Peptides against a protein of PDB entry 5CWW. Designs and how they scored, part 10

Target 1, 194 residues: chain A of PDB entry 5CWW
Amino acid sequence: VPKLQGPFDFDLNPEDEQDDEVELKDIYVIGEKPRVADLMRGEEEELEMMKEDQHNGLSLNIICLLSTSGQVKICLDIDGVEAQWLPPRSKNKRLFAPPPEPPSLLTFQTFDTLKPAEVTPDGWPMFSEDATSPYSFYVTHPAGITYISLTPWVFRLESELQSDSEAGTEFRIDLLAKGQGSERDRIFTQTRTQ

## One batch from the design tools (peptide; aimed at target 1 Q109 F111 L114 R184)

Design b1_p12_1 (made by RFdiffusion4)
Pose (drawn by RFdiffusion4):
Structure b1_p12_1 (pose): chain A 174 residues (1-35, 56-194), chain P 12 residues (1-12)
Amino acid sequence: VPKLQGPFDFDLNPEDEQDDEVELKDIYVIGEKPRNGLSLNIICLLSTSGQVKICLDIDGVEAQWLPPRSKNKRLFAPPPEPPSLLTFQTFDTLKPAEVTPDGWPMFSEDATSPYSFYVTHPAGITYISLTPWVFRLESELQSDSEAGTEFRIDLLAKGQGSERDRIFTQTRTQ
Amino acid sequence: SLHELREQTIAD
């Protein structure tokens, strides 16, 4: 039995989130690829409101177990800092009028790319993609350049990143 | 459009 890791702290998490934004209904994880895509796990979170949050596993989740009984507790040991994810982007997929209080929006994988996926909700369906943004970040991680890292990363963070488009809307039908 | 809805990025 491996150690339970969490609750993960969401670095740069949006402040003043509403109840239907904090409450999660689905999770979709795009695993890191071997060193074609991003060498990082991408953790996608879907709220009751239909809010989608794209998180990056900067630290890297790895194999962990609780300590053996052989280990003696040390008083002057530092407290274990909680595990962390980097909140890259957060966006709505529903208008306020489309949010149902007990709605169960769902993730779905795209057959052609793991970096594209769908959100399904009684209000409609939404296509989402993280490309080419994830490729641009990977190229910078593999950069052969001696300098310019902070400069290039700043442009990437200013980039709009993921793209989203509604493909279907259900009207007056719950 | 969905791009008229709330959105937040690391740059914000």

Design b1_p12_1_s1 (made by RFdiffusion4, then SolubleMPNN; from b1_p12_1, 6 letters changed)
Fold by OpenDDE base, seed 3:
Structure b1_p12_1_s1 (fold): chain B 194 residues (1-194), chain A 12 residues (1-12)
Amino acid sequence: as target 1 above (194 residues)
Amino acid sequence: SLDDLYEYRISD
C-alpha cells in the first residue's frame, strides 16, 4: 500500500513568509529520468544510445506550483522523494524507527505569468503539458497563455549533479539559479473587449 | 545564502 507522504517543508525565502498567503491552484510534477541502467538489465544497445544523448533528463523530480496570481514556483526534490510503501506487517521490524524526516523541497525559481492588472480574484490558472518536451509546459489563464521551458538550466543542472564532487552541490545549484532562468513566453493574450 | 533566489518579476 502506498504511504501518504507529507507534509513537505518548503525552503521558502523567509521574506516570502510576510507576503499574503499564496493560494495554490495547481501543481505540475516532472518526474526524474528513469535510471535506464537499472531498468535495462539486458538491452546494452539502447543504453548506449541513451548515454550518448546529452539531453538526458534531470535525475531530480521537479515540482511546479501555481498560485491564483499566476506565480509559478519551481521546486527541486534534492532529497529524492522515493515512493514509500507501508512496511509489510512483518512482526520483527523494530516498531520504533524514528519518523522519516519530511523531505525538503528547494525552491529553485519563482516568476510571474500574469501582469498585476490581469490577476483576478476568480482567476483559475492551470498547468498543461507540452507533448514535445517533458521540461516544457503552459500556464493557461483567462487573460492569456504562457509557455515555460526549463531546458535552459535542466541539462546544466544534471551535468553538475552527475559530477563526482558531492561537495559544493548546493553552491553550484545556487549559481545556476542565479544564472539563466527558465524561458517564459506569452504566446496568447486575451484582448479585453472594453 | 540560498535566500537570493532570482525573483524575475514581469516589469510593466
Scores: peptide ipSAE 0.033, ipTM 0.497, DockQ to the pose 0.139
OpenDDE base, seeds 1, 2, 4, 5: peptide ipSAE 0.025, 0.022, 0.023, 0.028; ipTM 0.500, 0.487, 0.484, 0.517; seeds 1, 4 fail the geometry check

Design b1_p12_1_s2 (made by RFdiffusion4, then SolubleMPNN; from b1_p12_1, 4 letters changed)
Fold by OpenDDE base, seed 1:
Structure b1_p12_1_s2 (fold): chain B 194 residues (1-194), chain A 12 residues (1-12)
Amino acid sequence: as target 1 above (194 residues)
Amino acid sequence: SLSELKRYTIAD
């Protein structure tokens, strides 16, 4: 039986200018890239081909949060949260280890998909996957559909995380953080048809 | 590094 997880702490969460608690409506998880070395154990030739593929994705889980207002938060799982299951009925009352410190998520980016005039109190925006890329998705709201892609930064971030060279990493990460964020494109806007 | 990443957030 899966164990209920949470709560999670959010690091570097920009102070939501709105004093009102952001009501979350949906969660979208992009899993970390598979460990190619583990998957291709025994297939050295295929392993080499996959290592050369620069499109291996991010080694961190990405947690996307969507609010009623259409705000998207992109969070990175730095601690490596894994699925947890209830402990097997071991007869030995394992001494209640103090609950581990709650895992933290790093808020990497926050942006809106709706204009203020499009926000409704009963709005329920939802995530939908993009079949063409694990790092692209859609936000669907009655007012419209927004395409989002994390590809502008996700691969560069992975490159920095895997880099053995510490030289210039701070500079490159700074450029990444200050540079182009996620791609956001409103692909459909609902016309107030009568 | 992950430690460096913790210094940054991208805000709109």
Scores: peptide ipSAE 0.026, ipTM 0.618, DockQ to the pose 0.106
OpenDDE base, seeds 2, 3, 4, 5: peptide ipSAE 0.023, 0.024, 0.023, 0.024; ipTM 0.604, 0.605, 0.605, 0.612; seed 5 fails the geometry check

Design b1_p12_1_s3 (made by RFdiffusion4, then SolubleMPNN; from b1_p12_1, 7 letters changed)
Fold by OpenDDE base, seed 4:
Structure b1_p12_1_s3 (fold): chain B 194 residues (1-194), chain A 12 residues (1-12)
Amino acid sequence: as target 1 above (194 residues)
Amino acid sequence: SLDDLKSYRISD
């Protein structure tokens, strides 16, 4: 039986403190790239595909949260939350180790997909995947469709994660977070029928 | 490193 995971602690950007009132409507998860070690246990074909994908994806899960207002929050799973299964009721009452601290999600970016005038109380924006890239997706709302791509920073972040150099990593990550955010393009806008 | 990211607080 799958274990319910959570609650997750969100390391929110202080700019997002106003987000305590954000009603979430959808979630989109971009799984971490398979670890080379895990790929080596799999079919050689997957390993070849990953080698050819010079653009190795992020080694962290990305959790995208979508609010009623069309706000997207991009969170990084820094703790590496894996699907947990309820331990089989094995008879050995292993002393319940204190429940592990809830996994933390690092809020990396927050941005809006809707203009204030497009926000409706009954709005139900939804995520949908981009078949062409695991790091791109769409937000669909009655007001329009927004294309989002994480590619501007994901690969750079991965490079930092794989770097053996601890020097300046925090600074470079900060630059990534504060720099060019995710690509965001409104690809469709519903014409207000006057 | 991942540890650096874990310690990274998006400072204002």
Scores: peptide ipSAE 0.079, ipTM 0.737, DockQ to the pose 0.050
OpenDDE base, seeds 1, 2, 3, 5: peptide ipSAE 0.076, 0.075, 0.070, 0.070; ipTM 0.735, 0.736, 0.731, 0.729

Design b1_p12_1_s4 (made by RFdiffusion4, then SolubleMPNN; from b1_p12_1, 5 letters changed)
Fold by OpenDDE base, seed 1:
Structure b1_p12_1_s4 (fold): chain B 194 residues (1-194), chain A 12 residues (1-12)
Amino acid sequence: as target 1 above (194 residues)
Amino acid sequence: SLSDLKRYTIAD
């Protein structure tokens, strides 16, 4: 039986410390790339082909949060939150290990998909997947549909995380965090039938 | 490193 997980602590960028209670409406999870080495145990030839495909996704889980206002928050799971299961009814009273510290999510970026005039109090925006890429998705709201892609940074971030060179890594990560955010494209806008 | 990423996002 799956164990209920949470609460999660959010390490927010100080700029994102909006005191306003963000009412979340949807969540979208992009799982970490599969460990090719673990999946291809015994198939060395296919392993080499998959290693060369630079299209290896991020080794971190990405948690996308969507508010009523159409704000998207992109969070990274640095701690590596895994699915937890209820312990089997072992008769041995496992010593109550102190509850593990709640896992933290790192807020990588925050952006809006709606204009202020499009925000409604009863709005219920939703995520939907893009069949063409695990790192692209849509936000659907009655006012319109926004395409979002994490591809501008996700692969570069992975490259830095896997780099054995510590030299310049901090600088490059800084540039990634301050640089080009996620791609956003409003692909549909609902015309107000006046 | 993951530690560098965490430090960076908290420090800004």
Scores: peptide ipSAE 0.026, ipTM 0.616, DockQ to the pose 0.056
OpenDDE base, seeds 2, 3, 4, 5: peptide ipSAE 0.025, 0.023, 0.024, 0.025; ipTM 0.617, 0.607, 0.597, 0.603; seed 3 fails the geometry check

Design b1_p12_2 (made by RFdiffusion4)
Pose (drawn by RFdiffusion4):
Parts: structure tokens; C-alpha cells; sequence
Structure b1_p12_2 (pose): chain A 174 residues (1-35, 56-194), chain P 12 residues (1-12)
């Protein structure tokens, strides 16, 4: 039985989130690819409100177990800092009028690319893609350049990143 | 174009 890791702290998490934004209904994870795509796990979170949060596993989740009983507890040991994910982007997929209080939006994988996926909700269906943004970040991680890292990263963070488009809307039908 | 509302991004 491996150690339960969490609750993960969301670095740069949006402040003043509403109840239907904090409450989660689905999770979709795009695993890191071997060193084609991003060498990081991408953790996608779907709230009741239809809010989608794209998080990056900067630290890297790896194999962990609780300590053996052979280990003696040390008083002057530092407290274990909680695990962390980097909140890259957060966006709505529903208008306020489309949010149902007990709605169960769902993630769905795209057959052609793991970096594209769908959100399904009684109010409609939404296509989402993280490309090419994830490729741009990977190229910087593999960059052969001696300098310019902070400069190039600043442009990428300023980039709009993921793209989202509604493909279907259900009207006056719950 | 359909606009669902709020959006935030990483800032450095």
C-alpha cells in the first residue's frame, strides 16, 4: 500500500472561489511522456460549476510509502510540507445561467490526442486543447540555448495557452 | 462566439 499523497496544495490558486468552484466533480490526468508531448503530468479538474482548472506537476509525483516502524521519530525534524501542484490556468465552460446546483459535468478523452479533451454537461459540450502550448513548454525544457530562459518563459506564460470552443448547446431541456 | 465567463492564467 503506497502512501496517500495529499491533499495537494494548489499554488497560485484563484482566490475567493465559490462553493460550486471548489467542489469537484471530475478529474482527468495527462501523464508525462518519456523524453511526443510534455514531460510533466497535467492534472485537469472539473468543478460543479463547470469550471476547469489546468494544473502542472512541477515537483513530480513519485513512488512513496509511509515509514517503517524501525524509524525513530525525531522532535527537531521539520513538519512535512504538503504536496503541491502549479495552477497554470482556470476557466469557465458554462455561463452562470447554465450552472445547475447539483450538476455532474464530465471529462472525456480525445481519440486523436491526449492533450485535447471534452467537457459534457446538460447545458452543452465543450472541446478543449492544450496544444500547441504544451509543446512550446516542452521545447523550452529541452532548450539548447545558453540564455534567454526567463525571457522566453515570460512570453509563454503570457500566451493564452489552452483553447476552448463550445460545439453544442442544449436549449430549454434539462 | 460563446463566452462562458471568467478566466485566469499563470502570471510570473
Amino acid sequence: VPKLQGPFDFDLNPEDEQDDEVELKDIYVIGEKPRNGLSLNIICLLSTSGQVKICLDIDGVEAQWLPPRSKNKRLFAPPPEPPSLLTFQTFDTLKPAEVTPDGWPMFSEDATSPYSFYVTHPAGITYISLTPWVFRLESELQSDSEAGTEFRIDLLAKGQGSERDRIFTQTRTQ
Amino acid sequence: SYDPGRESRLEL

Design b1_p12_2_s1 (made by RFdiffusion4, then SolubleMPNN; from b1_p12_2 with P4A S8R)
Fold by OpenDDE base, seed 3:
Structure b1_p12_2_s1 (fold): chain B 194 residues (1-194), chain A 12 residues (1-12)
Amino acid sequence: as target 1 above (194 residues)
Amino acid sequence: SYDAGRERRLEL
């Protein structure tokens, strides 16, 4: 039986100066790329082709959070959420290992998909996948549809995570975070017929 | 580019 994981700790949430309780409406998860090395135990040629494809996905899970106001938070699972299973009911009193510490989520980017005038009390924004890319998705609201792509930074982040040099990693990640962020494009706007 | 105003980024 899968174990429910959480709560998640948000370690580096920039102090929202406004304690405005962000009411969440939807969650979208982009799973980590499969560990090709563990799956392809025997096909060295496919492993080399997959290593050369700089377009392999991120080794971290991405958790996208959507508020009632159309705010999107892009969070990275730094610790890696491993699937935890409830121990089988076998009678051996294996000392319950203390529950693992909840995984820490790092908020990479926060942005709005709605203008203040488009936010409605009954508005229900939702995520939907892009069938053409695992790192692109849509936010749908009655006021419009916004396309989002993480591709401007995800592959650069993966390249940094795969670097054997721990030296300067924090600095390079800081530069990456301050660089080109997620692509955001309003592809449809509902015209209010006044 | 749709600028809906507020963007925040990770600060290390």
Scores: peptide ipSAE 0.322, ipTM 0.870, DockQ to the pose 0.712
OpenDDE base, seeds 1, 2, 4, 5: peptide ipSAE 0.319, 0.320, 0.321, 0.320; ipTM 0.870, 0.868, 0.864, 0.870

Design b1_p12_2_s2 (made by RFdiffusion4, then SolubleMPNN; from b1_p12_2, 4 letters changed)
Fold by OpenDDE base, seed 5:
Structure b1_p12_2_s2 (fold): chain B 194 residues (1-194), chain A 12 residues (1-12)
Amino acid sequence: as target 1 above (194 residues)
Amino acid sequence: SYDAGKEYRLSL
C-alpha cells in the first residue's frame, strides 16, 4: 500500500510578510528526467547521441504551487523524494527508527500572475500543461491566462548539478537564482463587458 | 511587459 507523504518543509521561503495564510489552490509537478545511463544499461551507442541533446531537462523534481491570489511558487526537490510504501504488518517490534526527517523543498522563485485588481475571493486559478515543452505551463484564471516557462534557468541548473566539483556549487546556484528567472507572459486577458 | 508583482528569488 502506498504511504501518504508529507508534510514537506519549505527551505528559504520568502518571509511571508503578512500572516495571511497563503491558501494554495493547485499543484503542478514536473518530474525529473530519468538518467539515460540508468535506462540504457547495455546500449552504449545510443547513449552518446542523447548526451548531445543539450536540452535533456533537470535531474530534480520541480513542484509548482499556486495560491488563490495567483502567486506561483517554484520549488526544487533536492532530497529526491521517493515513493514510500507502508511497512508490511510484520509482528516484529522493529525498534522505532527515529522518524525520518521530513523532506525539504527548496523555494527557487515566487511571482504573481494576477494584478491586485484581478484577485477575487471566488477566483480559482489552475495549472495546465504545455504539450510543446515539459518545462512550460499555463496558469488559467477567469481574469486571464499566463504562460510560464522555466527554460531560462532549468538547463543551466542541470549543468551545475552535473558538475563533478562540489566546490563552489552553492555560490554558482546563488548566482543562477539571482540571474534570469522564469519567463512570464500574459497571453490572454478577459475583457469585462461593461 | 508584465508588471512584475511581488517577486522572490532564492538567496543562499
Scores: peptide ipSAE 0.223, ipTM 0.816, DockQ to the pose 0.690
OpenDDE base, seeds 1, 2, 3, 4: peptide ipSAE 0.207, 0.213, 0.217, 0.210; ipTM 0.808, 0.808, 0.811, 0.808

Design b1_p12_2_s3 (made by RFdiffusion4, then SolubleMPNN; from b1_p12_2 with S8Y)
Fold by OpenDDE base, seed 3:
Structure b1_p12_2_s3 (fold): chain B 194 residues (1-194), chain A 12 residues (1-12)
Amino acid sequence: as target 1 above (194 residues)
Amino acid sequence: SYDPGREYRLEL
């Protein structure tokens, strides 16, 4: 039986200068691309097809958080959320491994999808997938629809993560964060008929 | 590009 994981710790979350607790409404998870080499030790042909797609997805999980105000947080699971299983009921006193440290999430980018005048108390922003890209999605709100794409940075991040140098990963992520961020485009705006 | 004015990026 899978173990429920959480809470997550947010590393380097800017202290919300405003005492207003950001109320989360939705979560969108982009799973890491499976390490095909570890899963497909028996099927060489599928392994070659997946290598030719140079657009290999990110080897980290991405967790997108959406607030009531339409704020999106893009978080990276750097430590990797390992699937935890409930210990088998076998009577053998396996030493209780210390509870695993809660996974740390790195906030890569935070941005708004709504203007302050579009935020309503009864507004329910929601994520929806883009069927054409695993790294693109929509934020739907009664005031409008915003397209989001992580493609400007996700493949560059993967290229850096595949480098044999584990040293300086945090520094390389900082350089990428200062570069081109997520694409954000308002594709629809609801006209308030006054 | 739609910019509602607030953007934060990771600063290490």
Scores: peptide ipSAE 0.321, ipTM 0.867, DockQ to the pose 0.682
OpenDDE base, seeds 1, 2, 4, 5: peptide ipSAE 0.316, 0.319, 0.316, 0.317; ipTM 0.865, 0.865, 0.864, 0.867

Design b1_p12_2_s4 (made by RFdiffusion4, then SolubleMPNN; from b1_p12_2, 4 letters changed)
Fold by OpenDDE base, seed 1:
Structure b1_p12_2_s4 (fold): chain B 194 residues (1-194), chain A 12 residues (1-12)
Amino acid sequence: as target 1 above (194 residues)
Amino acid sequence: AYDAGKEYRLEL
């Protein structure tokens, strides 16, 4: 039986200067690339071909949160929220493993997709996938459509995560977060008919 | 680049 995961702690939030309770409207999850080594246990030849595709994506889950105001928050699942299954009813004394610490999400980037004048109380922005790229998506709102791409940083982040240095991973991720962010482009704007 | 407003980057 799948275990409900959460609550998630947002450990590294940029100081949201907006103490305003951001009303979340939508969630978009980009799953981690499959651990080819774990899945392909036995097919060595196909493993080499899949390793050569340098663009195999990120080994972390990405959780995108969308507010009523059109704010997008991009979060990284650093702890690796693996699908937790309810352990089988084994009779043996479960050593009280301390309850697993709630998975922490790292807020990588936050940005707006709407201008303040475009925000409406009844406006419901929504995520939609880009069928051409796993790391690109759209935010659709009555005022317009915004294209978002994570490609400027996702592959750099993956290269850092694949580095053998366990020490300083969080620091390197912080440096990446301060670097080039997500691509954001308004592809359509609804002309207010007066 | 469409400046849709504020970009909040992680300030650690």
Scores: peptide ipSAE 0.047, ipTM 0.732, DockQ to the pose 0.623
OpenDDE base, seeds 2, 3, 4, 5: peptide ipSAE 0.046, 0.045, 0.047, 0.045; ipTM 0.720, 0.725, 0.733, 0.722; seed 4 fails the geometry check

Design b1_p12_3 (made by RFdiffusion4)
Pose (drawn by RFdiffusion4):
Structure b1_p12_3 (pose): chain A 174 residues (1-35, 56-194), chain P 12 residues (1-12)
Amino acid sequence: VPKLQGPFDFDLNPEDEQDDEVELKDIYVIGEKPRNGLSLNIICLLSTSGQVKICLDIDGVEAQWLPPRSKNKRLFAPPPEPPSLLTFQTFDTLKPAEVTPDGWPMFSEDATSPYSFYVTHPAGITYISLTPWVFRLESELQSDSEAGTEFRIDLLAKGQGSERDRIFTQTRTQ
Amino acid sequence: SYTEELREQTIA
């Protein structure tokens, strides 16, 4: 039985989130690829409101177990800082009028790319893609350049990143 | 037009 890791702290998490934004209904994880895509786990979170949150596993989740009984507790040991994810982007997929209080939106994988996926909700269906943004970040992580890292990263963070488009809308039908 | 009416936040 491995150690339960969490609750993960969301670094740079949007402040003043509403109840239907904090409440989660689905989770979709794009695993890191071997060193074609991003060498980081991408954790996608779907709220009741249809809000989607794209988080990056900067620290890297790895194998971990609770300590053996052989280990003696040390008083002057530092408290274990909680695990962390980096909130890259957060966006709505539903208008306020489309949000149902007990709605169950769902993630679905795209057959052609793990970096594209769908959100399904009684209000409609939405296509989402993290490309080419995830490729640009991976190229910078593999960059052969001596300098310019902070400069290039600043442009990438200013990039709009993921793209989203509604493909279907259900009208007056719950 | 639909997406313009939605909220969005990024790290930048």

Design b1_p12_3_s1 (made by RFdiffusion4, then SolubleMPNN; from b1_p12_3, 6 letters changed)
Fold by OpenDDE base, seed 4:
Structure b1_p12_3_s1 (fold): chain B 194 residues (1-194), chain A 12 residues (1-12)
Amino acid sequence: as target 1 above (194 residues)
Amino acid sequence: DYLSTLRERSIA
């Protein structure tokens, strides 16, 4: 039986402290790139061919949160949350290890997809996938549709995660944080019929 | 590690 997981702790940026009032409406998860090496254990020859494909995604899960206001929060699963299964009711009452600390999600970026004037109390924005890229998606709201792409930073982040070099880590993180955020383009705006 | 540093800096 799958184990219900959560709650998750959110490591929020100080700028996001106002998010305590954010009513979430949708969640979009971008799963981590499959660890081909782990999947191909025993198939070393095929592993080399797939190494090129290993550069095509982030090794972390990404959790996108969408609020009523059209705010998108991009969170990184740094702890590597995996599907957990309830241990079979095996008779051995192994002393309940204290429940592991809840996994934390790192809030990487927060941005709005709606203008303040477009926000409605009954708004229900939704995520939808982009079939052309696993790291791109759409936010649909009655006021309009916004295209979002995480590609500007995802591959850089992956490169950093794969790097064995600790030198300059802080600098590179600063560059990542200060660099180009997610691409955000309003592709459709509903014309208010006056 | 990179992730720990990332976490620390994103919260700061």
Scores: peptide ipSAE 0.375, ipTM 0.855, DockQ to the pose 0.045
OpenDDE base, seeds 1, 2, 3, 5: peptide ipSAE 0.372, 0.359, 0.336, 0.337; ipTM 0.855, 0.856, 0.849, 0.848

Design b1_p12_3_s2 (made by RFdiffusion4, then SolubleMPNN; from b1_p12_3, 4 letters changed)
Fold by OpenDDE base, seed 4:
Structure b1_p12_3_s2 (fold): chain B 194 residues (1-194), chain A 12 residues (1-12)
Amino acid sequence: as target 1 above (194 residues)
Amino acid sequence: SYLSTLRERTIA
């Protein structure tokens, strides 16, 4: 039986002060890239080729949260949360180790997909995948459809995470976080039938 | 900082 996980602590960007009132409606998870090293054990040559592929994705899970208002929050799973299963009722009452500290999600970016006038109390925006890219998706709302792509920063972030050099990494990550680098494009707008 | 947290937890 899958174990319910949470609560999650959100390390919020101080710019996201409005998060306390956000009613979430949907969640979209982009899984971390497969650990190629683990999959390619014994195939060192192929591993090197795959490492050179700058498009292998992020080594962190990305959790996207969508509110009723059409606000999207992009969170990074820095703790590497994995699916947990309820331990089989094995008889050994292992002393309840204090529940581990809840995993933290790092809020990378927050943005709106709706204009204030498009927000409705009964709005139910939803995520949908982009079949062409694991790091792109759509937000569908009665008011319209918004295309979102994380590709502008995901691969750059991965490059920083895989870099052996610590020099300038913090600065570059800071620039990534501040740059609001996700692509956002309203691809469809529902015409208000006057 | 946001960044220090990311770095500390991702590199660990």
Scores: peptide ipSAE 0.193, ipTM 0.822, DockQ to the pose 0.039
OpenDDE base, seeds 1, 2, 3, 5: peptide ipSAE 0.152, 0.155, 0.141, 0.191; ipTM 0.786, 0.799, 0.782, 0.810

Design b1_p12_3_s3 (made by RFdiffusion4, then SolubleMPNN; from b1_p12_3, 6 letters changed)
Fold by OpenDDE base, seed 5:
Structure b1_p12_3_s3 (fold): chain B 194 residues (1-194), chain A 12 residues (1-12)
Amino acid sequence: as target 1 above (194 residues)
Amino acid sequence: DYNASLRERRIA
């Protein structure tokens, strides 16, 4: 039986200016790029062809969160959260191992997709994938559709993560966060025919 | 520009 995971802590979460608890409506996960070398043990010829098509995807999972107000939060799974299973009911006195430290997500960026005048209490924004890129997606709301791309920073982040130095990873991510952010483009706006 | 009016927050 799968184990329920969470709660997750958000590291470096910018203070929400509004004391209002952000009500989340949707979640979108971009999985880490599979290590093709680990999957294709024994198929060396196909491995070389797939390495060429390996646009250098990010080795971390990306968790995108969407609020009722159309706010998108981009989080990075630095700890590498894996699927967990409930331990078998063994009768043995499980030494209460101290509860594992809660997994943390690093908040990389937060941005709006709606103007304040477009926000409605009954609005239900949703994510949808872009078939052309794993690092691009859409936010659909009754007021309009917004295109989002993480490509301006994900490849730079991967390059930094492949560096052998475990020390200073947080610092390097901070420098990247201060650089070019996600691309955001409103591609459709619903005109209210008055 | 529609996008320029939308709020953005980054890790400070």
Scores: peptide ipSAE 0.342, ipTM 0.897, DockQ to the pose 0.760
OpenDDE base, seeds 1, 2, 3, 4: peptide ipSAE 0.341, 0.341, 0.339, 0.339; ipTM 0.896, 0.897, 0.896, 0.896

Design b1_p12_3_s4 (made by RFdiffusion4, then SolubleMPNN; from b1_p12_3, 5 letters changed)
Fold by OpenDDE base, seed 5:
Structure b1_p12_3_s4 (fold): chain B 194 residues (1-194), chain A 12 residues (1-12)
Amino acid sequence: as target 1 above (194 residues)
Amino acid sequence: SYNDTLRERSIA
């Protein structure tokens, strides 16, 4: 039986996020790229071709959160959340193992897709995928549609994660977050006919 | 541009 996971802790939030209870309306998950080495046990030639493609994606899960106000939060699963199963009833639970620390998510970026004047109490923004790219998506609201792409930083982050040094990964990610952010483009705005 | 007026926050 699958184990229910969560809650998740959010780390490295921007200082100015007032504890205003952000009402979340939608979630969009981009899964980690498959470890080709684990899938291709025995096909060495195809493995070399896939390693050369610098565009294979990120080895971390990405969790995008969308609020009622049209705020998008991009979170990274640094610890690697694995599927958990309920322990079989017959195994003596080592009652003395400290409960595993809750998994943490790194808040990489936060940005708005709506102007304050476009925010409505009954507004229901939603995510939708881009069929042409696994790292691009849309936010749809009655006021308009916003295109978002993570491609400006995802491949740079992957290059750093593939480095042999696991030490300082969090610090390097923080430096990337302070650099070039996600692409954001309002592709459609609903004209209110007066 | 329209996007320049939208709020953005990065990791501090």
Scores: peptide ipSAE 0.039, ipTM 0.702, DockQ to the pose 0.714
OpenDDE base, seeds 1, 2, 3, 4: peptide ipSAE 0.040, 0.039, 0.039, 0.039; ipTM 0.703, 0.698, 0.700, 0.701; seed 1 fails the geometry check

